# Ledger of designs, part 291: peptides against a protein of PDB entry 4Z63

Target 1, 334 residues: chain A of PDB entry 4Z63
Amino acid sequence: LCLGMNDLTGNIPEDLFHLKRLNLLGIQENRLSGSLSREIRNLSSLVRLDVSWNLFSGEIPDVFDELPQLKFFLGQTNGFIGGIPKSLANSPSLNLLNLRNNSLSGRLMLNCTAMIALNSLDLGTNRFNGRLPENLPDCKRLKNVNLARNTFHGQVPESFKNFESLSYFSLSNSSLANISSALGILQHCKNLTTLVLTLNFHGEALPDDSSLHFEKLKVLVVANCRLTGSMPRWLSSSNELQLLDLSWNRLTGAIPSWIGDFKALFYLDLSNNSFTGEIPKSLTKLESLTSRNISVNEPSPDFPFFMKRNESARALQYNQIFGFPPTIELGHNN

## One batch from the design tools (peptide; made by RFdiffusion4, then SolubleMPNN)

Design b2_p28_2_s3 (from b2_p28_2, 17 letters changed)
Fold by OpenDDE base, seed 4:
Structure b2_p28_2_s3 (fold): chain B 334 residues (1-334), chain A 28 residues (1-28)
Amino acid sequence: as target 1 above (334 residues)
Amino acid sequence: SEFDRLVNELLEIERNRTEPVPTNLIFR
């Protein structure tokens, strides 16, 4: 049943929950309000539940133990409060959980040993607090993780050295500390292609340790951290780099010539730093900027990127990294 | 459209939840 993208108001009619053979319930992009009914438990054949972009409030009902086939739960952009219900945090069938842009709070707890199918987790823009869950690497299929815009104080857990499934990771604006430790840990994530750490590590030094290596890194965003130091030499070994944003830091020194050796680099933002010297001539020869026909059929992360052109501008949502225009931004280096 | 309104509401919610920090690229 797909009722998305209407002007539906009120709550879900109780009679809808009698549809025991329903595999897909999509009621997204409406004005549905109130609590999400516990009677969802009656939808025992449900594979996909999309309640996103509504006005739902209250706690998410703890009924997911009665939904043994549920693979997709999309609840982004609602007013949900409380935590992730225990049955959801233990779901062995769940592949994708999107609860971005809610008011979920407390300590983030997932039973990753039970969540054997979890591939994508988007909990960005919530009110989760405490530390990052150390057991996230136990979610052996977890590829996409957005935890941005929460209040995860402290450091990246040491256990994340074993996060082999991790490919796309955002922790933007989550009050993280110790960038040296974070990078030292996350370099062990051999499948990591996208790393976003913007608005963390305030005033720390960007490590220039040549022992750091991110083999498959395509996207690195560490903007607005007030980071000190220079362009990190270890980054030159990330030959697949496509997008680099180190803007709004306190980075100094010259922009190194190796920045132009990245064959796939199409977006570079080093603006609002304290870089000095000349612009490397190699930047004018970036193949990605000169060749029109880069058909990049690369899998995008399940979470969107947001770009602000200026402080007053509305953020533009990009569902694909390749949706970003080819850009070199070196402005405001004094 | 209603979609545009919802997107705008989302953007406002996102804006209100983020300190107005100049950030060119972020995940939200």
Scores: peptide ipSAE 0.017, ipTM 0.540, DockQ to the pose 0.113
Fold by OpenDDE base, seed 5:
Structure b2_p28_2_s3 (fold): chain B 334 residues (1-334), chain A 28 residues (1-28)
Amino acid sequence: as target 1 above (334 residues)
Amino acid sequence: SEFDRLVNELLEIERNRTEPVPTNLIFR
C-alpha cells in the first residue's frame, strides 16, 4: 500500500493494521501526526515500512520483534524522540534503517551481533550523545553509516580498525577530536571509499604521516575543521580519488603537483585556505575534466550529499556524488 | 519541482537545527 506524497493528516486508521499480508507500507511525505501506532505489530508480513517526511512524534514503538520480515525502515524527517527501540536494535531482518533528522537522544546502542543483515544506517541529524558505539564493526554487513550532526564526543573507537564492511562513512559535525587517531584507525577499513569528517577536529593539525594509506578512497571531505598543516603526502597514494574537499581550513604551503595525477578526480575544493605558490600545471591536464566518459559504476552512499554553490545559496541535494559538476575551487587562499 | 520544494523544506529544517556550515559540500 503506497499512500505517499499526499496531504493525509491525523493518525493511520487502525483498520489498516489488520492487513496481515501487507508487504509494503509507504505513507511518506504526508502530514501524519501523533505517535506511530503499536498496532504496526499486526503487519507480520511487512518488508518495507516508509513513514518518512511526516509529523510523527513520541517514541518509536518497540514492536519490531513481531516484524520478522522487515528489511527497510524509513522514518527520516519526523519528530521521533527517545532511543532506538530494543526490538529494532536487535532486528535480524533489517537491511536499512533511516531515522535521519529526528529528535532521537541518549546513547546510541545497537546489538550488532543480532543485526546480521544491517547494511545501511542513517542516524544523521539527531540528538544522540556520548561516544560512538564501539561495537558497530560487529555489524558484519554494515557498509553505509551516517552519524553526522550528533553529539559524539571523543575519538573514533579503536575497534573501527576491524570495520571491514565499512564503505561509506559520515561523521560530519559530531564534535570529534584527534584527527590523527581517526585517520590512523580508519585507514584499516579496507573497503572505505567515502569518508566525510567535516566540522570536527577544530584547530588540529592535518597529519602528514607517510605511513597513512587509504587504498580505495574515492571521496574525502574534511572541510571547515580549521586544520593546520599542508597538503598531506599520504593522500597521493589514493590513486582512485574522485572528490576532495579540504575547504575552509588553515592549510598552508604549495598545492603539490601530484594533485593533477589523480585520473578520476573530478571535484576539487581547496578554497578558503592559506595555500601559496603557483597553481600546478598538472591540474589543467586532469583527464576527468577533459573526458566526458567517466563511467562510474560504483554504488553511491545511501545518504544524500548537499552542495552549496555559494554561501548565500540554497544547498542542492544530490543522491549521487556523480551528480556533481566537474569543479575546481581554489578561491580565497589569500 | 515538488522534489525541489521537499529538498528545500528539509534544508530549512536542518538549517534551523544546525549552524550554517561554510562548505561547498555538506553531508547532512
Scores: peptide ipSAE 0.025, ipTM 0.563, DockQ to the pose 0.104; fails the geometry check
Fold by OpenDDE base, seed 2:
Structure b2_p28_2_s3 (fold): chain B 334 residues (1-334), chain A 28 residues (1-28)
Amino acid sequence: as target 1 above (334 residues)
Amino acid sequence: SEFDRLVNELLEIERNRTEPVPTNLIFR
């Protein structure tokens, strides 16, 4: 049953929960309000639940043990409070959980040993606090993780060295500390292609450790961290780099010539730093800027990218990194 | 698999949604 993209108001009719054979319930993009009924437990055949973009409030009901076929739960952009229900945090069937842009709080706890099918997790823009869950790498299929805009504290857990499934990771604006440790850990994530760390590590030094290596890194965004140091030499080994944003830092020195050796680099933002010297001539030879045929068959992260031209501008949403126009921004380096 | 196709279609639908509050800001 799909009733999304309407102006429906009020609660879900109780009689809807008698549909024991219902596989898909989509009621997204409405004005539905109140609590999400516990009676969703009666939908024992449910594979997809989409309640996103509504006015739902209260706690998410702890009934997911009665939903053994549920693969997709979409609840983004609601007023949900509390934590992730225990039954949801233990769901062996769940593939995708999206609860972004809610008011969820407390310590983030997932039983990753039970969540054997979880591949995508979006909990961005919530009120989760404490530390990042150390057991997150135990979610052996977890590929896409957005934990941005939460009140996490401390460092990236050492256990994330074992996060082999991780491909897309956003921790933007989550009050994280110790960029050296974070990069030293995350370099072991052999499948990591997208890393977003914007608005963390305030005033720290960007490590220039040549031993750091990100084999499959395509997207690196570490903007607005007030980072000190220079362009990191370790990045030159990330031959698949497509997007680099180090804007709004305090980086100094010259822009190295190797930045132009990235054959796939189509978006470069080094603006609002303190870089000096000449613009490398190699930047004018970037194949990605000269060749129209960027065969962009690369997997995109589940979370969107947002681009702002300036701090006051509205962010433009891009669902794929390839939606970004070819860009070189070197402005405001004094 | 049919499942993988369905997942990809669903992921595409999710990706096409606009967000009121961006979580992944790239500054220009």
Scores: peptide ipSAE 0.021, ipTM 0.559, DockQ to the pose 0.605
Fold by OpenDDE base, seed 3:
Structure b2_p28_2_s3 (fold): chain B 334 residues (1-334), chain A 28 residues (1-28)
Amino acid sequence: as target 1 above (334 residues)
Amino acid sequence: SEFDRLVNELLEIERNRTEPVPTNLIFR
């Protein structure tokens, strides 16, 4: 039963929890409030639970051991507090967990050895603190990870050298330090296609280490870090690059001619830096800017991109990278 | 609204990636 966008208010009716054969419960985009009932445990056949875009509060109930078929839990944009319940952090059935834009707090703890099916994790815009969990690479199917807008102080763990399943990674605005270490570690993630590190590494130098190599990198976003240095030479080897944003840094020197050699590059933002010299003529030869047929055939990341045009502007959500218009932003340079 | 469009696109992306699960009840 698809009940369209209803202005449903109050709590979930208790009688809904008597539906033992229910495989999908979607109550998203309502004004449901109060605590998420523990009686969800009675929905033993549940495969998908979507409670996103509501006014739920309190702790998420620790009942996921009674939901052995649950693959998808969507709880984004609520008022949930506390941590991830132990039963959820140990779920062997869960494929996707989205708890973005809540008030979850404490240390992020997941039992990755138990979470054998987890492929997508969105915990962005929460109040998690401490360090990044070193055991995330033990989640052997985990491809998409959004941990943006948390308070993960420190560095990227060395264990992430072994994060072979990782394809999409966002750590934007998470108080991270040591960009040289972070890139040195993450280059070992052979399946990494999307890397977002915006609003970290404040005032550090962008490494120009020719030994750095990101084989499958398509999207690199490292904006608003006040990074010093120049355009990094190692980036020229990322032949599949589609989107590059290094805006709002303190990068200097010339824009190199090799930036025009990226056959798939359709979005380039180098604005609000201290670049000098001439605009490379090779930029006018970017096939992706001249051809209207951006091949939409690549699976978009599970997580939306947020673009902020100005420091004061609202971030625009883009569900697909390919939804970006072909863009070259070189404004506000020297 | 543009917001509603973005939400719908996200929902479609999620829907297309999910195996057809027998939907007994969806309150949208």
Scores: peptide ipSAE 0.014, ipTM 0.492, DockQ to the pose 0.044; fails the geometry check

Design b2_p28_2_s4 (from b2_p28_2, 19 letters changed)
Fold by OpenDDE base, seed 4:
Structure b2_p28_2_s4 (fold): chain B 334 residues (1-334), chain A 28 residues (1-28)
Amino acid sequence: as target 1 above (334 residues)
Amino acid sequence: SDFEKKVEELLEKLRNRPEPVPTNLIFR
């Protein structure tokens, strides 16, 4: 049943929950309000539940033990409060959980040993607090993780050295500390292609340790951290780099010539730093900036990218890196 | 590349839903 993209108001009619053969319930992009009914438990054949972009409130009902076929739960952009219910945090069938832009709070707890099918987790823009869950690497299929805009304090857990499934990771604006430790840990994530750490590590030094290596890194965004130091030499070994944003830091020194050796680099933002010297001539030869027809066949990460043009501007959401025009931004360096 | 497409699809989804979604990639 797909009723999305209407002006439906009120709550879901109770009679809808008698549809025991329903595989897909999509009621997204409405004005549905109130609590999400516990009677969802009656939808025992449900594979996909999309209640996103509504006015739902209250706690998410703890009924997911009665939904053994549920693979997709989309609840982003609602008013949900509380935590992730225990049955959801233990779901062996769930592939994708999107609860971004809610008011979920408390400590983030997932039973990753039970969540054997979880491949995408978007909990960005919530009120989760405490430390990052150390057991996330136990979610052996978890590729996409958005935990941005929560209040996770402390460091990236050491256990993340074993996060082999991790491909897309965002922790933007989550009050993280110790960038050296974070990068030292995350370099062990051999499948990591996208790393976003913007608005963390305030005033720390960007490590220039040549032993750091991100083999498959395509997207690195570490903007607005007030980071000190220079362009990190270890980054030159990330030959697949496509997008680099180190804007709004306190980076100094010259922009190195090796920045132009990235054959796939189509977006570079080094603006609002303290870089000096000449613009490397190699930047003018970036093939990705000259060729119009980049055919991209990879599936998009399940979490969005946001660009903020200035400190006061609202962040614009970008779901695809290719939606960025080929850009070199070197402005506002002193 | 498959990655570029994935990022492009993500950006397109974001463009079509201009919610100020705090994306993981914050370009300032």
Scores: peptide ipSAE 0.014, ipTM 0.610, DockQ to the pose 0.315; fails the geometry check
Fold by OpenDDE base, seed 5:
Structure b2_p28_2_s4 (fold): chain B 334 residues (1-334), chain A 28 residues (1-28)
Amino acid sequence: as target 1 above (334 residues)
Amino acid sequence: SDFEKKVEELLEKLRNRPEPVPTNLIFR
C-alpha cells in the first residue's frame, strides 16, 4: 500500500493494521501526526515500512520482534524521540535503517551481533550523545554509515580498524577530535571509498604521515575544520581519488604537482585556505576534465546523499543525478 | 553509476554550501 506524497493528516487508521499480508507500507511525505502505532506489530508480512517526511512524534514503538521480514525501515524527517527500540536494535532481518533528522537521543546502542543483515544505517541529524559505538564493526554487512550531526564527543574508536565492510562513512559535524588517530584507524577499512569528516577536528594539524594509506579512497571531504598543515603526501597514493574537498581550512604551502596525476579526479575544492605558489600545470592535464567517460563501476551506496543547506532549511531530496561538471575550486586562498 | 549519482548528490550538496555549512553527507 503506497499512500505517499499526499496531504493525509491525523493517525493511521487502525483497520490498516489488520492487513496481515501487507509487504509494503509507504505513507511518506504526508502530514501524519501523533505516535506511530504499536499496532504495526500486526503487519507480520511487512518487508518495507516508509513513514518518512511526516509529523510523527513520541518514541518509536518496540514491536520489531513481531516484524520478522522487515528489511527496510525509513523514518527520516519526523519528530521521533527517545532511543532506538530494543527490538529494532536487535533486528536480524533489517537491511536498511534510516532515522535521519529526528530527535532521537541518548547513547547510540545497536546489537550488531544480532543485526546480521544491516547494510545501511542513517542516523544523521539526531541528538545522540556520548561516544561512537565501539561495536559497529560487528555489523558484518554494514557498508553505509551516516552519523553526521550528532554529538559524539571524543575519537573514532580503535575497533573501527576492523570495520572491513565499511564503504561509505560520514561523521560530519559530530564534535570529533584527533584527526591523526581517526585517519590512522580508518586507513585499515579496506573497502572505504567515501569518507566525510567535515566540521570536526577544529584547529588540528592535518597529518602528513607517509605511513597513511587509503588504497580505495574515491571521495574525501574534510572541509571547514580549520586544519593546519599542507597538502598531505599520503593522499598521493590514493590513485582512485575522484573527489577531494579540503576547503575552508588553514592549509598552507604549495599545491603539489601530484594533484594533477589523479586520473579520475573530477572535483577538487581547495578554496578558502592559505595556499601559495603557482597553480600546478598538471591540473590542466587532468584526464577526467577532458574525458567525459568516467565509468565508475562501484556498487551504489544504498543511501542517496541529502544536503540540508541550512539547519532551518527543508532537506531537499536530490533524486536527480546532476552530472557535476568537472570542477576545480581554488578561490579565496589569500 | 550509482556511485557517480551519490557523488553527484554529494557534490551538489557541497556546491550549494554557502559559508562552511557542515557537509552533512546525509545518506538518505
Scores: peptide ipSAE 0.016, ipTM 0.623, DockQ to the pose 0.121; fails the geometry check
Fold by OpenDDE base, seed 3:
Structure b2_p28_2_s4 (fold): chain B 334 residues (1-334), chain A 28 residues (1-28)
Amino acid sequence: as target 1 above (334 residues)
Amino acid sequence: SDFEKKVEELLEKLRNRPEPVPTNLIFR
């Protein structure tokens, strides 16, 4: 049942919860309000629940032990409060959890040994506090993690050296400290392709340790950290780099010529730093900037990138991960 | 940055692809 993208108001009708054979409930992009009913437990055949982009409030009901087939729970952009319910944090069927842009709070606790199917976790823009959960690497299928815009004070856990499944990681604006430790740990994530660390590590030095290596790194975003230092030499070994944003830092020295050796680099933002010297001529030789048709035939990630231009528009499948035009931003340097 | 927001939005869109489900009540 898909009722998304309407102007529905009020609460979910109780009779809807009598549909025991229902596999998909989508009521996203409405004005539904009140508490999410505990009667969702009656939907024992439910595979997908989408309640995103509504006005739901209160705690998420602890009924996920009665939903043994639930693979997808989408609750982003609501007013949910409290924590992740125990039954949800122990769900063996759940593949995707998206609770971004809510008011969830407390310590983030997931039973990763029970959550054997979890591959995508989005908890960005919440009120979680305390430390990052050390047991996230125990979620053996967890590839995509967004924990941005929370209050996770401290450092990246040492246990994340063992986070072999991790491919996408965002910790943007989460009050993290010690960038040297964070990079030293995350370099061991052999499948890491996307790393976003913006608005952390305030005023720290960007490490220039030649022992650092990110083999599969495609996207690195470390903007607005007030980082000191220079362009890090270890980054030159990330031959698959497609996007680099180091804008709004205090980086100094010359932009190195090796920045033009990245065959797949289509987006570069080094703006609002203190770089000096000449713009490397190698930047003009970036194949990605000269070829209009960068069909990055990346095999469709398990998740195809859809960009909705407008709320009402069909999500256009972009065969390109980033529908961004080739961009070089070098503005506001010395 | 506007870019991070776009990457996050892109990732959200990726995650939201419906799998074929036998009994769909899709209230779009």
Scores: peptide ipSAE 0.021, ipTM 0.597, DockQ to the pose 0.036; fails the geometry check
Fold by OpenDDE base, seed 2:
Structure b2_p28_2_s4 (fold): chain B 334 residues (1-334), chain A 28 residues (1-28)
Amino acid sequence: as target 1 above (334 residues)
Amino acid sequence: SDFEKKVEELLEKLRNRPEPVPTNLIFR
């Protein structure tokens, strides 16, 4: 049953929960309000539940043990409070959990040993606090993780060295510390293609450790961290790099010539730093700027991208950007 | 490119959303 993209108001009719053979319930993009009924437990055949973009409030009901076929739960952009229900945090069937842009709080706890099918997790823009869950790498199929805009503290857990499934990772604006440790850990994520660390590590030095290596890194965004240092030499080994944003830092020195050796680099933002010297001539030879035929093996991020043009502006969702035009931003380097 | 296409597909999927979903991928 798909009733999304309407102006429906009120609650879900109770009689809907008697549909024991219902595989898909999509009621997204409405004005539905109140609590999500615990009677969803009666939908024992449910594979997909989409309640996103509504006005739901209260706690998410702890009934997911009664939904053994549930693969997709989309609840983004609601007013949900509390934590992730225990039954949801232990769901062996769940492939995708999207609860972004809610008011969920407390310590993030997932039983990753039970969540054997989880491949995508979006919990961005919530009120989760404490540390990043150390057991997250035990979610052996977890590929896409957005934990940005939470109140996490501390460092990236050492256990994330074993996060082999991780391909897309956003931790933007989560009060993280120790960029050297974070990069030293995350370099072991052999499948990591997209790393977003914006608005963390405030005032730290960007490590220039030549031993750091990100084999499959395509997207690196570490903007607005007030990072000191220079362009990191270790990045030159990330031959698949397509997007680099180091804007709004305190990086100094010259822009190295190797930045132009990235055959797939189509977006470069080094703006609002303290870089000096000449613009490398190699930048004018970037194949991505000259050739339309770059076969970019796409990370399919399940999460939307945002651009913030300045410190004062709200991050613009990339859906407002009519694509990623080839971009070189080197402005405001004085 | 496949990345550009998935970004475009992602963008398209995102464009088809009624409200700008604040993603926490902040490409500045």
Scores: peptide ipSAE 0.009, ipTM 0.562, DockQ to the pose 0.272; fails the geometry check

